# Peptides against a protein of PDB entry 6B4E, part 138

Target 1, 295 residues: chain A of PDB entry 6B4E
Amino acid sequence: TNFDKISKMFWHYKDKIAQIKQDIVLPIKKADVNVRNLLSRHKRKINPKFGQLTNSNQQLFKIQNELTQLINDTKGDSLAYHWILNFIAKAVVHQAETEVRVKPESALPLGKLTLYLLVQFPELQELFMARLVKKCPFVIGFTCEIDTEKGRQNMGWKRNNENKWEDNTSYDERMGGILSLFAIITRLQLPQEFITTTSHPFPIALSWHILARICNTPLNLITNTHFVILGSWWDAAAVQFLQAYGNQASKLLILIGEELTSRMAEKKYVGAARLRILLEAWQNNNMESFPEMSP

## One batch from the design tools (peptide; made by RFdiffusion4, then SolubleMPNN)

Design b2_p23_1_s4 (from b2_p23_1, 11 letters changed)
Fold by OpenDDE base, seed 3:
Structure b2_p23_1_s4 (fold): chain B 295 residues (1-295), chain A 23 residues (1-23)
Amino acid sequence: as target 1 above (295 residues)
Amino acid sequence: SAEEEERKKREKELEEILEEYKK
C-alpha cells in the first residue's frame, strides 16, 4: 500500500471541495434571480426524494424518474446543472449520515438510486466522491492521527456549537452509515439500461482497496471506528465481495476479521468484537446480507 | 488479460499483508 498516493488522493478531493465552493456554490449566489429561484424550487423538490425511498423497486424507479426530470431541467445552464448535482451529492451523503446510520439496510435503495444517478449524470461522480472523502475518508482507506484538531477534522469529526467534538458513538455511527452506502454502491450491478454501455463508476475493486488499505494501516492509527466501518461494510457487501473475488476475498475477510482484530485485542474495541462475531457467523455458513428489494 | 493482471495484483497485496502480520 502506497500511503503517499492515498494521501495525495485525499488532498485531491479536499481541494475539489474547495473548488466546488469557489466555482459552483458561490457563483450561484450571484447568478440571475430567475436561476436562483429555479434552483431553490428544485432543491425543495429534490431533497425529500431520498427520504421517500423504500424497499420497493417500483418506488425507486419512480423517484429515479422524478429526479432525472428535475436534473434535466437544469441542463440549459451549466452552472445550475453542476449546482444541482453538488446538492444531490451532499444530500445523498447526508442521508447516509442520518438514515443509513440508524437503518443500515436503507443503504440498498439509496445506493441503487445513487448509482443510477452517477451513471445517468457522470458529472456527479467527482462531486460525490469528493463529498464522501471529506465526510468519511475511510471510503478510500485514508487514515491519519486524530490527536490533533486538524487530524480529527481530516477524518471527518464534527464539532458542535460549543466547539466540542462529537461523541465517539456518533462519529462511529456516521462513518458506518456513509461507508455502508459506499459499500453498497460498489457491490451493486449497473442498472440494466447501462450495463452494456457503461463501466461501473465505483466498482467492487474499491471495496478491496478499503479493506486492504486498512489492513496495511499502522496499528497505532487503528481505532474502534476502523472496526465499526469494517463491520458496516461487511453487512453491506461481504456476500457480494466473496462472490466477486472468491478465495482472495476470503483471505482478505480473514485478515480483517481474524488477524487485525487479534492484533488489536488489547484495545478491547467493541467494533472489533462485532467484527469477530461477523467472522464467526461466516465460518458457520451463516453470513447474512441485506434483503433484496421488492418488485 | 486485464482481469488476470488485477488478480495477480490482489494476490501480491495479500501476500504483503500476510508477511507484515507475521512480524
Scores: peptide ipSAE 0.618, ipTM 0.953, DockQ to the pose 0.815
Fold by OpenDDE base, seed 2:
Structure b2_p23_1_s4 (fold): chain B 295 residues (1-295), chain A 23 residues (1-23)
Amino acid sequence: as target 1 above (295 residues)
Amino acid sequence: SAEEEERKKREKELEEILEEYKK
């Protein structure tokens, strides 16, 4: 694991967030009134769509089509187009922080929708990844110390209006929700219409990187959150991960489930205990995946 | 092939991790 490269990637996306604000968000405030009105209307139509997702593929396809039309309406203006995509990126991550956080299986329809949009609108990929890394650096296997204010900020910790850090449980759950979504995206197959023409923008290899990089992370930087997000990842993608990489996947799952948890046993992390349970379930041939969506 | 090269990279990475954990 090259941690210098990971750090470089992390800061690349931090810079991207700043660039988005400077080149997309701020300029639109000075744009033509007609453009601003268009975007306001579209925002109002787009926002509720994510909450309308169910475990139904039919409903998913409906929403995909509706969003596609709404996004296409903005393509005549590059700034408007990028603004809408950035809005969508933020909305998707927000949905992961709220709904997926409390109902992990909801990551499946959300992930399918997101993957479709990422392929249909390639410019969304950089915007979405930047937002993910900002809020959950675990998606690229980045970890830093959280003993400083800057360290906590870099790892996505939030402060409330009273300048108090969020509770550990709240942070863990948010990180778990975001990572669940990302894990789902990495293990999903491209829609049939794209399989022959497009490469997967966030393939299962990115899940490999998450696990491997965490295994290589200095132990003094490993926290309960690491185990929580590994558990979230496991529920979301472990079955498909094994299908993709076979024996290599098995070895890596044992490394995180057995070896890493054992090394950190003295900390008695709740997340580590859960991961051990997941490992044991797998060893007993009881590994479960999220239920497939209905037609 | 590209796939074989990636497999070899993963194998090397696994070996490195395993060696570290044996210490």
Scores: peptide ipSAE 0.614, ipTM 0.952, DockQ to the pose 0.872
Fold by OpenDDE base, seed 1:
Structure b2_p23_1_s4 (fold): chain B 295 residues (1-295), chain A 23 residues (1-23)
Amino acid sequence: as target 1 above (295 residues)
Amino acid sequence: SAEEEERKKREKELEEILEEYKK
């Protein structure tokens, strides 16, 4: 694992967030009133769509079409188009932080919708990845110390208005939710209309990188959160990961489930205990995946 | 093939991790 490369990637996306603010978010505030009104209306229409997702493919397709139309309405103005995509990127991640954290299986319809949009609107890819890395650096296998304020901020910790850090449980759950979404996206097949003409923007190889990079992370930087997000990933993608890489996948699952947990046993992390349970379930031929969506 | 090359890279990465965990 090249940690310098990972660090550079992390800061690339941090810079991208700053760039988005300067080049997209702030300029739109000075745009023509008609453009601002259009975007305001579209924002109000788009935002509820993510909460309207169910475990129904029919409902998914409906929402996909509605969002596609709304986004296309903005293409006449490049700034407006990028603004609405950035809004969507933020909204999707927010949905992961709020809904997926409490109902992990909701990552499946959300992931399908997101993957569709990422392919349909390629400009969304960098915007979305930047937001993911900002909120949950684990998606690229980045880890830093959290014994400093800057370190915590880099790892996506939030502070309230009283400058108090969020609870460990809240942080763990948010990270788990975001990672679940990303894991789902990496293991989903492209929609049928794109499979022959487009490459997957975030393929299963990115899941490999997450696991491998965490395995190589210095032990002094490993926290309960690492095990929590690995557990979230496991629920979301382990079955498909095994299908993709076979014996190599098995080896890596054993590395995180057995070897990494064993190395950190003295810490008695709750997340690690859960991961061991998942490993044992797999060893007993009882690995489960999220249920498939209904027609 | 490109796929085989990627498989080999993953194999090497696994070996490196395993060696580290034997320490």
Scores: peptide ipSAE 0.615, ipTM 0.952, DockQ to the pose 0.893
Fold by OpenDDE base, seed 4:
Structure b2_p23_1_s4 (fold): chain B 295 residues (1-295), chain A 23 residues (1-23)
Amino acid sequence: as target 1 above (295 residues)
Amino acid sequence: SAEEEERKKREKELEEILEEYKK
C-alpha cells in the first residue's frame, strides 16, 4: 500500500471541494434571478426524492425518471447543471448519514439510484467522490491521526455550534452509513441499459482497496470506527465481494475479521466484536446479504 | 490479460499483508 498516493488522492478531493465552492456554489448566487429561481424549485423537488425510496424497484424507476427529467432541465446552463449535480451529491451523502445510518438496508435502493445517476450524468462522479471523501475518507482507505483538531476534521468529525465534537457513537454511525452506501455502489451491477456502453464508475475493486488499505494501516491509527465501517461494509457487500474475487476475497475477509481484530483485541472495540460475529457467521455458512428489492 | 494482471496484483498485496502480520 502506497500511503503517499492515498494521501495525495485525499487532498485532491479536498481541493476539489474547495474548487466546487469557488466555481459552482458561490457563482450561482450571482447568477440570473430566473436561473436561481429554477434551481430553487428543482432543489425543492429533488430533495425529498431520496427519502421516497423504498424496497420497490418500481418506485426506484419512478424516482430515477423524475430525477433524470429534473436534471436534464438544467443542461442548457452549464453552471446550473453542475450546481444541481453537486446538490444531488450532497443530498445523497446526507441521506447516507441520516437514513442509512439507522436503517442500513436502505443503502440498497439509495445505491441503485446513485449508481444510475452516476452513469447517466458522468459529471456527477467527481462531485460525488469529492463529497464522499470529505465526509468519510474511509471510502478511499485514508486514515490519519485524530489527536489534533485538524486530524479530526480531516477524518470527517463534526463540531456543533458550540464547537464541541460529536460523540464517538454518532461519528461511528455516520461513517458506517456513508460506507454502507459506497460499498453497495461498488458491488451493484450496472443497469441493463448501460452494461454494454460504459464501465462501472466505482467498481468492486474499490472495495478491495478499502479493506486492503485498512489492513495495512499502522495499528496505532486503527480505531473503533475502522471496525464499525468494516462491519457496515461486510453487511453491504461481503457476499458479492466473495463472488467477485473468490479465494482472494476470502483471504482478505479473514485478514480483517480474524487477524486485524486479534491484533487490536486489547482495545476491546465494540466494532471489532461485531466484526468477529460476522466472521463467525460466515464460517458457519450463515453469511447474509441485504434482501433483494421487490419488483 | 488485464484481469489476470489485476489478480496478480491482488495476490501480491495479500502476500505483503500476510508477511506484515507475521511480525
Scores: peptide ipSAE 0.616, ipTM 0.953, DockQ to the pose 0.820

Design b2_p23_2_s1 (from b2_p23_2, 8 letters changed)
Fold by OpenDDE base, seed 5:
Structure b2_p23_2_s1 (fold): chain B 295 residues (1-295), chain A 23 residues (1-23)
Amino acid sequence: as target 1 above (295 residues)
Amino acid sequence: PPKSAADTPEDLEFLQKLEEELS
């Protein structure tokens, strides 16, 4: 693992966030009133859609079609189009921070929707990844120290209006929610209409990178959060990961579940304890995945 | 279908190194 490369990637996306603000978000405020009104209406229509997802493919397809139409309505204006995609990227990540956080299995319908949109609207890909990395650097296996304010900020920690950091539990849960979504996306097959014509934008190999990079992270930088997100990843993608990489996947699961947890045993991390339970369940032929969606 | 593990040679090499160190 080349951590310099990962760091460069991290900062690339941080810069992208700044660029988005400068080139998309701020300029739209000066756009024609008709454009601004259009986007305001679309924003109001789009926001509730993510909360309307259920474990139903029928409902998913309905929402996909509705969002597709709403996005297509903006294509006549490049700035408006990019603005609405950036809004969607933010909304999806927000849904992961709130809903997936408390109901991890909701990552499946959300991930399916997101993957569809990423393929249907390729310009969403960079916008979405930038937002993911900003909110949860774990998605690219980036870790830095959190002993400084800047370090915590880089790792996606939030401060309230009183400049107080969020509590550890809140941070862990948010990171877990976001990582669950990303993990799901990496292990999903492309929709049938795209499977023969398009490559997967965020393939299962990205899950491999997450695990391997965490395993290569200096132990002094490993926190409870690392184990929490690994557990979230496990629930979301372990079954499909094993299917994809076979014996090599098994080795990596053992590394995170047994070796990494053992090396950090003195810390008595709750997340590590949960990961050990997941490992033991697998060893007892009881590995579970999220239930498949209904028709 | 998902790519094979061979598509990530750097990470595979790392995994092998870790295995050797832990053995």
Scores: peptide ipSAE 0.035, ipTM 0.692, DockQ to the pose 0.057
Fold by OpenDDE base, seed 2:
Order: sequence, then structure tokens, then C-alpha cells
Structure b2_p23_2_s1 (fold): chain B 295 residues (1-295), chain A 23 residues (1-23)
Amino acid sequence: as target 1 above (295 residues)
Amino acid sequence: PPKSAADTPEDLEFLQKLEEELS
């Protein structure tokens, strides 16, 4: 693992967030009133769609079609188009922070929708990844110290209006929700209409990078959150990960489930205890995945 | 004391090789 490259990647996406604000968000505030009105209407129609997802593929396809039409309505203006995609990127991550956080299996329909949009609208890919890295740098295996304000900010910690940091449980759950969504996306097959014409934008290899980079992270930087997000990843993608990489996947699962937890045993992290349970369940041929969606 | 979970020579080489192949 080359941590210098990971750091460069992290800051690349931080810069991308600043660029998005400068080149997309701020200019729209000065755009023609008709454009602003269009985007306001579309925003109001798009935002509730993510909460309308269920375990139904039929409902998923309906929402896919509705969002596709709404996004296509903005393509006549490049700035408007990029603005609406950035809005969608933010909305998807927000849904992961709120709904997936409390119901991890909801990552499956959300992930399917997101993957469809990422392929249908390629310009969404960089916008989405930038938002993911800002909110949850674990998605690229980035870790830094959280002993400083800047370190906590870099790792996605939030402060309230009173400048108080969020509690550890809230942070862990948010990170778990976001990571669950990303893990699902990496293990999903492309939609049937794209499978022969397009490469997967965020393939299962990105899950490998997450696990390997965490395993190689200095132990003094490993926290309970690392184990929480590894557990979230496990629930979301471990079965498909084993299918993809076989014995190599198995070895990496043992590294996170046995070796990493053992080396951090003195900390008595609750997340580590859960990950150990997941490992033991797998060893007993009881590895589970999220239920498949209904037709 | 180990600096990371993959500090063994075998694990480091294994992970590095696979990361490069999958990149």
C-alpha cells in the first residue's frame, strides 16, 4: 500500500469539492431566473425519489425512469446539468447517512439506483466520488489522526451549531451507512442494458483496496470506526467478494476478522467484537448477504 | 510490536502484489 498516493487521491477529491462550489454551485446563484426556477422545481421532484425506494425492482425501474427524464430536461444547459448531478450526488450520500444507517439492507435498492445513474450519466462519477471521500474517506482507505480539529474534519467528523463534535456512535453509524452503500455499488453487476457496452465505474477491486489499505494502516491510527465500517462492508459485500477473488479474498477476510481484531484486542472495541462474530459465522458456513429484491 | 495487521513479510508481499494487479 502506497499511502502517499492515497493521500494525493484524498486531497484531489477535496480540491474537487472546492472546484464544484466555485464552478457549479456559485455560478447557478447568478444564473437566469428561468434556469434557477427549473432547477428548483427539479430539486423538489428529485429529492423524495430516494426515499421512495423499496425492495421492489418494479419500483426501482419506475424511479430510474423518472429521474432519467428529470435529468435529461437539464441537458440543454451544461451548468444546469452539472448542478442537478451534484445535487443528486449529495442526496444519495445523505440517504446513506440517514436511511442506510438505520436499515443497512436499504443500501441494495439505493446502490442499484445509484449505479444506474452513474452509468447513464458519466459526469456523475467524479461528483459522487468527491462527495463520498469528503463525507467518508474510508471509501478509499484513507486514515489520518483525529487528535486535531483538522484531522477530525478530514475524517468527516461534524460539529453542531455550538461547535461541539458529534458523538462517537453517531459518527460510527454515519460512516457505516455510507460505506455500506459504496460496498454494495462495488459488488453489483451492471444493469443488463449496459453490461456489454460499459465498464463498471466502481468495480469490486475498490473493495479490495479498502480492506488492504485498512490492514496496512498503522495500528495507532486504527479506531472503533474502522471495525464498524469493516462490519458494514462485510454485511454488504463479503459473499460477492469471495466469489470474485476466491482464496485471495479468504485470506484478506481472515486478516481483518482475525489478525486486525487480535492486534487491537486491548482496546476492547465493540466494532471489533462484531467483526469477530462475523468471521466466526463464516467459519461455520453461515455467511449471509442482504436479501434479493422482489420483481 | 507490529505496526499494522499485515506486517508479516508474507502478508505485505501478498497484499502489495494483488493491489498492483487489481489497480
Scores: peptide ipSAE 0.057, ipTM 0.711, DockQ to the pose 0.856
Fold by OpenDDE base, seed 1:
Structure b2_p23_2_s1 (fold): chain B 295 residues (1-295), chain A 23 residues (1-23)
Amino acid sequence: as target 1 above (295 residues)
Amino acid sequence: PPKSAADTPEDLEFLQKLEEELS
């Protein structure tokens, strides 16, 4: 693991967030009133659709089509188009922070929708990844110390209006929700209409990077959150990960489930205990995946 | 289904190093 490369990648996306604000978000405030009105209407139509997802593929396809039309309506103005995509990127991550954190299996329909949009609108990819890295650096295997305010900020910790940090449980759950979504995206197959025309924008190899990079992270930087997000990843993608990489995947699952948890046993992390339970379930041939969506 | 792409000698060595570091 090249941690310098990971750090550079992290800061690249942090810079991208700043650039998005400067070049997309702020300029729209000064745009033509007709453009602003269009975007306001579209925002109101788009926002509730993520919460309308169910375990139904039929419902998914309906929402995909509706979003596609709404996004296409903005393509006549490049700034408007990028603004609406950035809005979608933020909305998807927000849905992961709120819904997926409490119902992890909801990551599947959300992930399918997101993957479709990422392929249909390639400009969404950089916007989405930047938002993911800002909110949950674990998606690229980045870790820094959290004993400083800057460190906590870099790792996606939030403060309220009174500058009080969120509680550990809230942070862990949010990170777990976001990571679940990302894990799902990495293990999904491309929709049939795209499989022969494009490559997967966030393939299963990115899950490999997450696990390997966490395993290589200095132990003094490993927290309960690391184990929580590994557990979230496990529920979301472990089955498909094993299918993709076979024996190599198995070794890596043992590394995180047994070796990493054992090395950190003195900390008595609740997340680590859960991960060990997942490992034991797998050893007993009881590894579970999210249920497939209905037609 | 995706083919296993991690079955290279380099990948095996990487995993072995990880095991040693975590042991």
Scores: peptide ipSAE 0.029, ipTM 0.687, DockQ to the pose 0.056
Fold by OpenDDE base, seed 3:
Structure b2_p23_2_s1 (fold): chain B 295 residues (1-295), chain A 23 residues (1-23)
Amino acid sequence: as target 1 above (295 residues)
Amino acid sequence: PPKSAADTPEDLEFLQKLEEELS
């Protein structure tokens, strides 16, 4: 693992967020009133769509079509188009922070929708990844110290209006929710209409990188959150990961489930205990996955 | 003490090799 490259990647996306604000978000406030009105209307129509997802593929396809139309309506203005995509990127991540956090299986329909949009609108990919890395740097296997304010900020910790850090449980759950979504995306197959024409924008290999990079992370930087997100990843993608990489996947799962947890046993992390349970379930031939969506 | 979970020569080499191949 080249941590220098990971760090460069992390800062690339952090810079991208700043660029998005400067080049997309702020300029639109000065755009033509008709454009602003259009975007306001579209925002209001788009935002509730993510909460309308269910375990139904039929409902998913409906929402995909509706969003596609709404996004296409903005293509005549490049700034408007990028603004709406950035809005979608933010909304998807927000949904992961709120809904997936409490209902991990909801990552499946959300992930399917997101993957569709990422392929249908390639410009969303960079916007979405930047948002993911900002909110949850674990998605690229980035870790830094959190004993400083800047370190906490870099790792996606939030402060309230009183400048108080969020509690550990809230942070862990948010990170787990976001990581669940990303994990799902990495293990999903492309929609049928894109398989022959497009490569997967966030393939299962990215899950490999997450796990490998965490395994190679200095132990002094490993926290309960690492185990929480590994557990979230496990629930979301372990089955498909094993299918993709076979014995190589097994070795990596054992490394995170057994070796990493054992090395950190003195910390008595709740997340580590959960991950150990998942490992044991797998060893007993009881690895579970999210239920498939209905027709 | 080991610095990471994959701090053994075998595990580190294994993970690095595979990561490079998949990148």
Scores: peptide ipSAE 0.069, ipTM 0.712, DockQ to the pose 0.878

Design b2_p23_2_s2 (from b2_p23_2, 9 letters changed)
Fold by OpenDDE base, seed 4:
Structure b2_p23_2_s2 (fold): chain B 295 residues (1-295), chain A 23 residues (1-23)
Amino acid sequence: as target 1 above (295 residues)
Amino acid sequence: MPKSAADTEEDLKFLKELEEKLS
């Protein structure tokens, strides 16, 4: 693991967020009133779509088509188009923070929708990844100290209106939700219509990077959150990960499930305990994945 | 070696090689 490279990637996306604000978000506020009104209307139509997802592929396809139309309506204005995509990126991550955190299996329909949009609208990829890294650096295996305010901010910790840091549980759950979504995306196959024409934008290899980078992270930087997100990843992608990499995947799962948890046993992290349970379930041939969506 | 879950040089090599291969 090259941590310097990871850090550079982290800051690349942090810079991208700043660039998005400067070049997309702020300019649109000064754009023509008709453009602003159009985007406002589209935002109102788009936002509820993510909450309308169910375990139904039919419903998914409906929403995909509706969103595609709404996004295409903005292509005539590059700024408007990028603004809508950035809005979608934010909305998807927000959905992961709120719904997926409490219902992890909801990551599957959300992930399918997101992957479709990422392929259909390639400009969404960098916008989405930037938002993911900002909100949950774990998606690229980045970790820093959280003993400083800047460190906590870099790791996606939030402060409330009273300038108080969010509770550990809230942070853990949010990170788990976001990571679940990303994990799902990495293990999904491209929609059939894109398989021959497009490469997967966030392939299963990125799951490998997450696990490997966490395993190589200095132990003094490992927190309960690391185990929580590993557990979230496990639920979301472990089955497919094993299918993809076989024995090598097994080695890595053992490293996170057995070795990493054992090394941190004195901390008595609840996330580590859960990960141990997941490992044991796998060892007993009881590894489960999220249920597949209905037709 | 870094203090991590990969306690052996072999484990570190394993992770590094596969990570590079998959990058």
Scores: peptide ipSAE 0.030, ipTM 0.670, DockQ to the pose 0.691
Fold by OpenDDE base, seed 1:
Structure b2_p23_2_s2 (fold): chain B 295 residues (1-295), chain A 23 residues (1-23)
Amino acid sequence: as target 1 above (295 residues)
Amino acid sequence: MPKSAADTEEDLKFLKELEEKLS
């Protein structure tokens, strides 16, 4: 079944995270001092770049070029190369958890940067996807119960140093931020330089999967978070999604905005209320997208 | 990773089934 496949994908990426730790992160700690020094310097240079993004394409291109050079400097050592890509994957997701969380429109420049890097450095794709799935399983439409500690962990819930779960609002916002980034990536066109040479690594079809899989998720597993991330997705990609799939997209938007929210009305989820507002705005021909970036 | 039109078509089928159940 579809859900069996999703579960297999989920666990595949969970295993990938463990593999990354074993095969990339830990070995670098024992690597030559010159390699470690190189990576330390590059890490310090790379990390602030994501926060330097603005709604400017010029700034984006600058950062893309800078990151490209820094990453290329590591290609002489395969382990170093994969380590720096894994670092970037983590940094991008972290940026989604922190900045996109509070400023969803920042997903656009971050998404453009990320998509560029994913195409320029194909080895980043699995590293990034693994990190996404670990942090936000919603990106592949995976849902499990959160009544157990393991369930919460699987769904990306964090604990603090006192072993206390994060509050619901924090979790919802983080998931929304990550999902916003992923949604943006799925609806972006490849940079012109790549459009004829490569396929989109995470195309709009993945947005379809997210929505359809959530719609098919057992209602007893649907939480406020589902509606929050659907709202985040809506802001990020609904316009482009409708452009891509037309009437079929419309049906799916109605299902999440009307049917799913109605079925869960008794729960009085705040996220569901917001999604209803988005639906109504669309019905009134007032669907909005993030503003395009400046030249 | 599901990226193809075939995968999307499968989801469309599930969507249709869902619509029927929810109607």
Scores: peptide ipSAE 0.083, ipTM 0.731, DockQ to the pose 0.063
Fold by OpenDDE base, seed 3:
Structure b2_p23_2_s2 (fold): chain B 295 residues (1-295), chain A 23 residues (1-23)
Amino acid sequence: as target 1 above (295 residues)
Amino acid sequence: MPKSAADTEEDLKFLKELEEKLS
């Protein structure tokens, strides 16, 4: 693991967020009133769609089609198109922070929808990844110290209205929700209509990077959050990960579930305890995945 | 190298090699 390269990648996406603000968000405020009105209407129509997802593929396809039409309506203006995609990127991550955190299995329909949109609208990919890395650097295996304000900010910590840092539980749950979504995306197959025409934008190899990079992270930087997000990842993708990489996957799962937890045992992290339970369940041939969606 | 979750240097090497392979 080259941590210098990971750091460079992290800052690349941080810079991308700044660029998005400069080149997309701010300019649209000066756009024609008709364009702004269009985007406002579309925003209002798009935003509820993510909450309308269920465990039904039929409902998923309906929402996919509706969103596709709404996005396509903006293509006549490049700035409007990129603005709506950036809005969607933010909305998806927000949904992960709010709904997936409390109902992890909801990551599956959300992930399917997101993957579809990422392939259907390639310009969404960099916008989405930038938002993910900003909110949850764990998605690229980035970790820094959180003993400073800047460090906490870099790792996605938020302050409340009283300028107080969010509590550990809230942070852990948000990170877990976002990571669950990303993990699901990495382990999903492309929709049938795209499988022969395009490569997966965020393939299962990115899950490998997350786990490997965390395993190679200096122990003094490992926190409860690392174990929480690993547990979230496990629920979301461990089965498919094992299918993809076989014995190599097994070794890595043992490293995070046994070795990493053992090395940090003195900390008595709740997340580590849960991860160990997941490992033990697997060892007892009881590894579970999210239920498949209904037709 | 800073202490990591790997139990041995061989495991660290293993992880690095696999990560590079999948990059």
Scores: peptide ipSAE 0.034, ipTM 0.685, DockQ to the pose 0.679; fails the geometry check
Fold by OpenDDE base, seed 2:
Formats: structure tokens, C-alpha cells, sequence
Structure b2_p23_2_s2 (fold): chain B 295 residues (1-295), chain A 23 residues (1-23)
């Protein structure tokens, strides 16, 4: 694992967030009142759509069509178009932080919707990835120390209005929610209409990177959160990961489930204990995936 | 976003190296 490269990617996306604010968000505030009104109306229509997702593909397709129309309405103005896409990127990640956090299986419909939008609107890809990395650096296998304020900020820790850090459980759950969404996206097949014309924007190889990079991370930087997000990833993508890479996938799953947990046993991390349970379930031929969506 | 085959190959190499360390 080239950690220098990973660090460069991390800071690239951090810089992208700053650039988005400067070149997209702030300029819209100064835009024509008609443009601002249009975007406000669209924002209000778009935002609830993510919460309207169910385990129904029919409902998913309906929402996809509605969002497609709303986004297309902005294409006549490049700035407005990018603003809407950035809003969507933020909204999707927020949904992962709140809903997927408490209901991991909701990552499936959200992931399907997101993947559709990422392919339909390629400009969303950079905006979305920047938001993901900012909120959850684990999506690219980035880890740094969290014994400093800057380190915690880099790893996506939040402070409240009283300048107090969020509790460990809240952080772990948020990271797990975001990672679940990303994992789902990486293991989903492209919609049928795109298979022959487009490559997958965030393919299963990115899941490989996450696992391998965590395995190569210095042990003194490994925390309970690492095991939590690995467990979240496992629930979301382990079955499909094994299908994709076969024996090599098995080796990597054993490395995280057995070796990494064993190396950190003295810490008695709750996340590690759960990952052990997942490993054992797999060894007993009881590996589970999220249920498929209904028609 | 870097998604190259080279990155994947590099990670595979490191996985093999880890396996050797565990042996």
C-alpha cells in the first residue's frame, strides 16, 4: 500500500470541497433571483426523495425518473446544474449518516439510486467522492492519528456547538452508515441500460482497496471504528466480493476477520468481536447479504 | 478518482507480502 498516494488523494478531495464552496456554492448566492428561486424549489422537491425510498424497485424507478427530470431542468445553466449535483451529493451522504446508520439494509435502495445518478450524471462522481472522503476517509482506506484536533477533523469527527467531540458510538455508527452505502455502490451491477455503454464509476476493486489498505495500516492507528466499518462493509458486500475475486477475496476476509482481530485482541474492541462473529458465520456457510429488493 | 489496474495490482502485491509475514 502506497500511503503517500492515499494521502494525496485524501487532500485532493479536501481541496475539492473548498473549491466547490468557492466555485459553486458561493457564486449561486450571488446569482440571478430567478436561478436562486429555481434551485430553492428544486431543492425542496429533491430532498424528500431519498427518504421515500423503500425496498421496492418500482418505487426506486419512480424516484429515479423524478430526480432525473429535476436535474435535467437545471442543465441550461452549468452553475445551477453543478449546484444541484453538489446538493444531491451532500443529501445522499447525509442520508447514510442518519438512516443507513440505524437501518443498514436501507443502503441497498439508496445505493442503487446513487449509482444510477452517478452514471446518468457523470459530473456527480467527483462531487460525491469528495463528500464521502471528507465525511468518511475510510472509503479510500485513509487513516491518521486522532490524538490531535486536526487528526480528528481529518478523520471526520464532529464537534458540537460547545466544542465537544461527538461520542465514540455516534462516530462509529456514522462511519458505518457511510461505509455501508459506499460498499453497496461498489458491489452493485450497473443498470441494464448502461452496461454496454458505461464502465462502473466505483467498481468492486475499490472495496479491495479499502480492505487491503486497512490491513496494511500500522496497528497503532487501528481503532474500534476500523472494525465497525469492516463489519458494515462485510454485511453490505462480502458475498459479492467473494464472487468477484474468489480465493483472493477469501484470503483478504481471513486477514481482516482472523489476523487483524487477533493482533488487536488486547484492546477488546466491540467492533472486532462482531467481525469475528461474521467470520465464524462465513466459516459455517452462513454468510448473509441484504435481501434483494422487491419488483 | 484513481481506479487504475495498477493500484489494484499494487494492493494485491501487498496482500501477498502480508501473507508471507504471517507464515
Amino acid sequence: as target 1 above (295 residues)
Amino acid sequence: MPKSAADTEEDLKFLKELEEKLS
Scores: peptide ipSAE 0.028, ipTM 0.648, DockQ to the pose 0.063

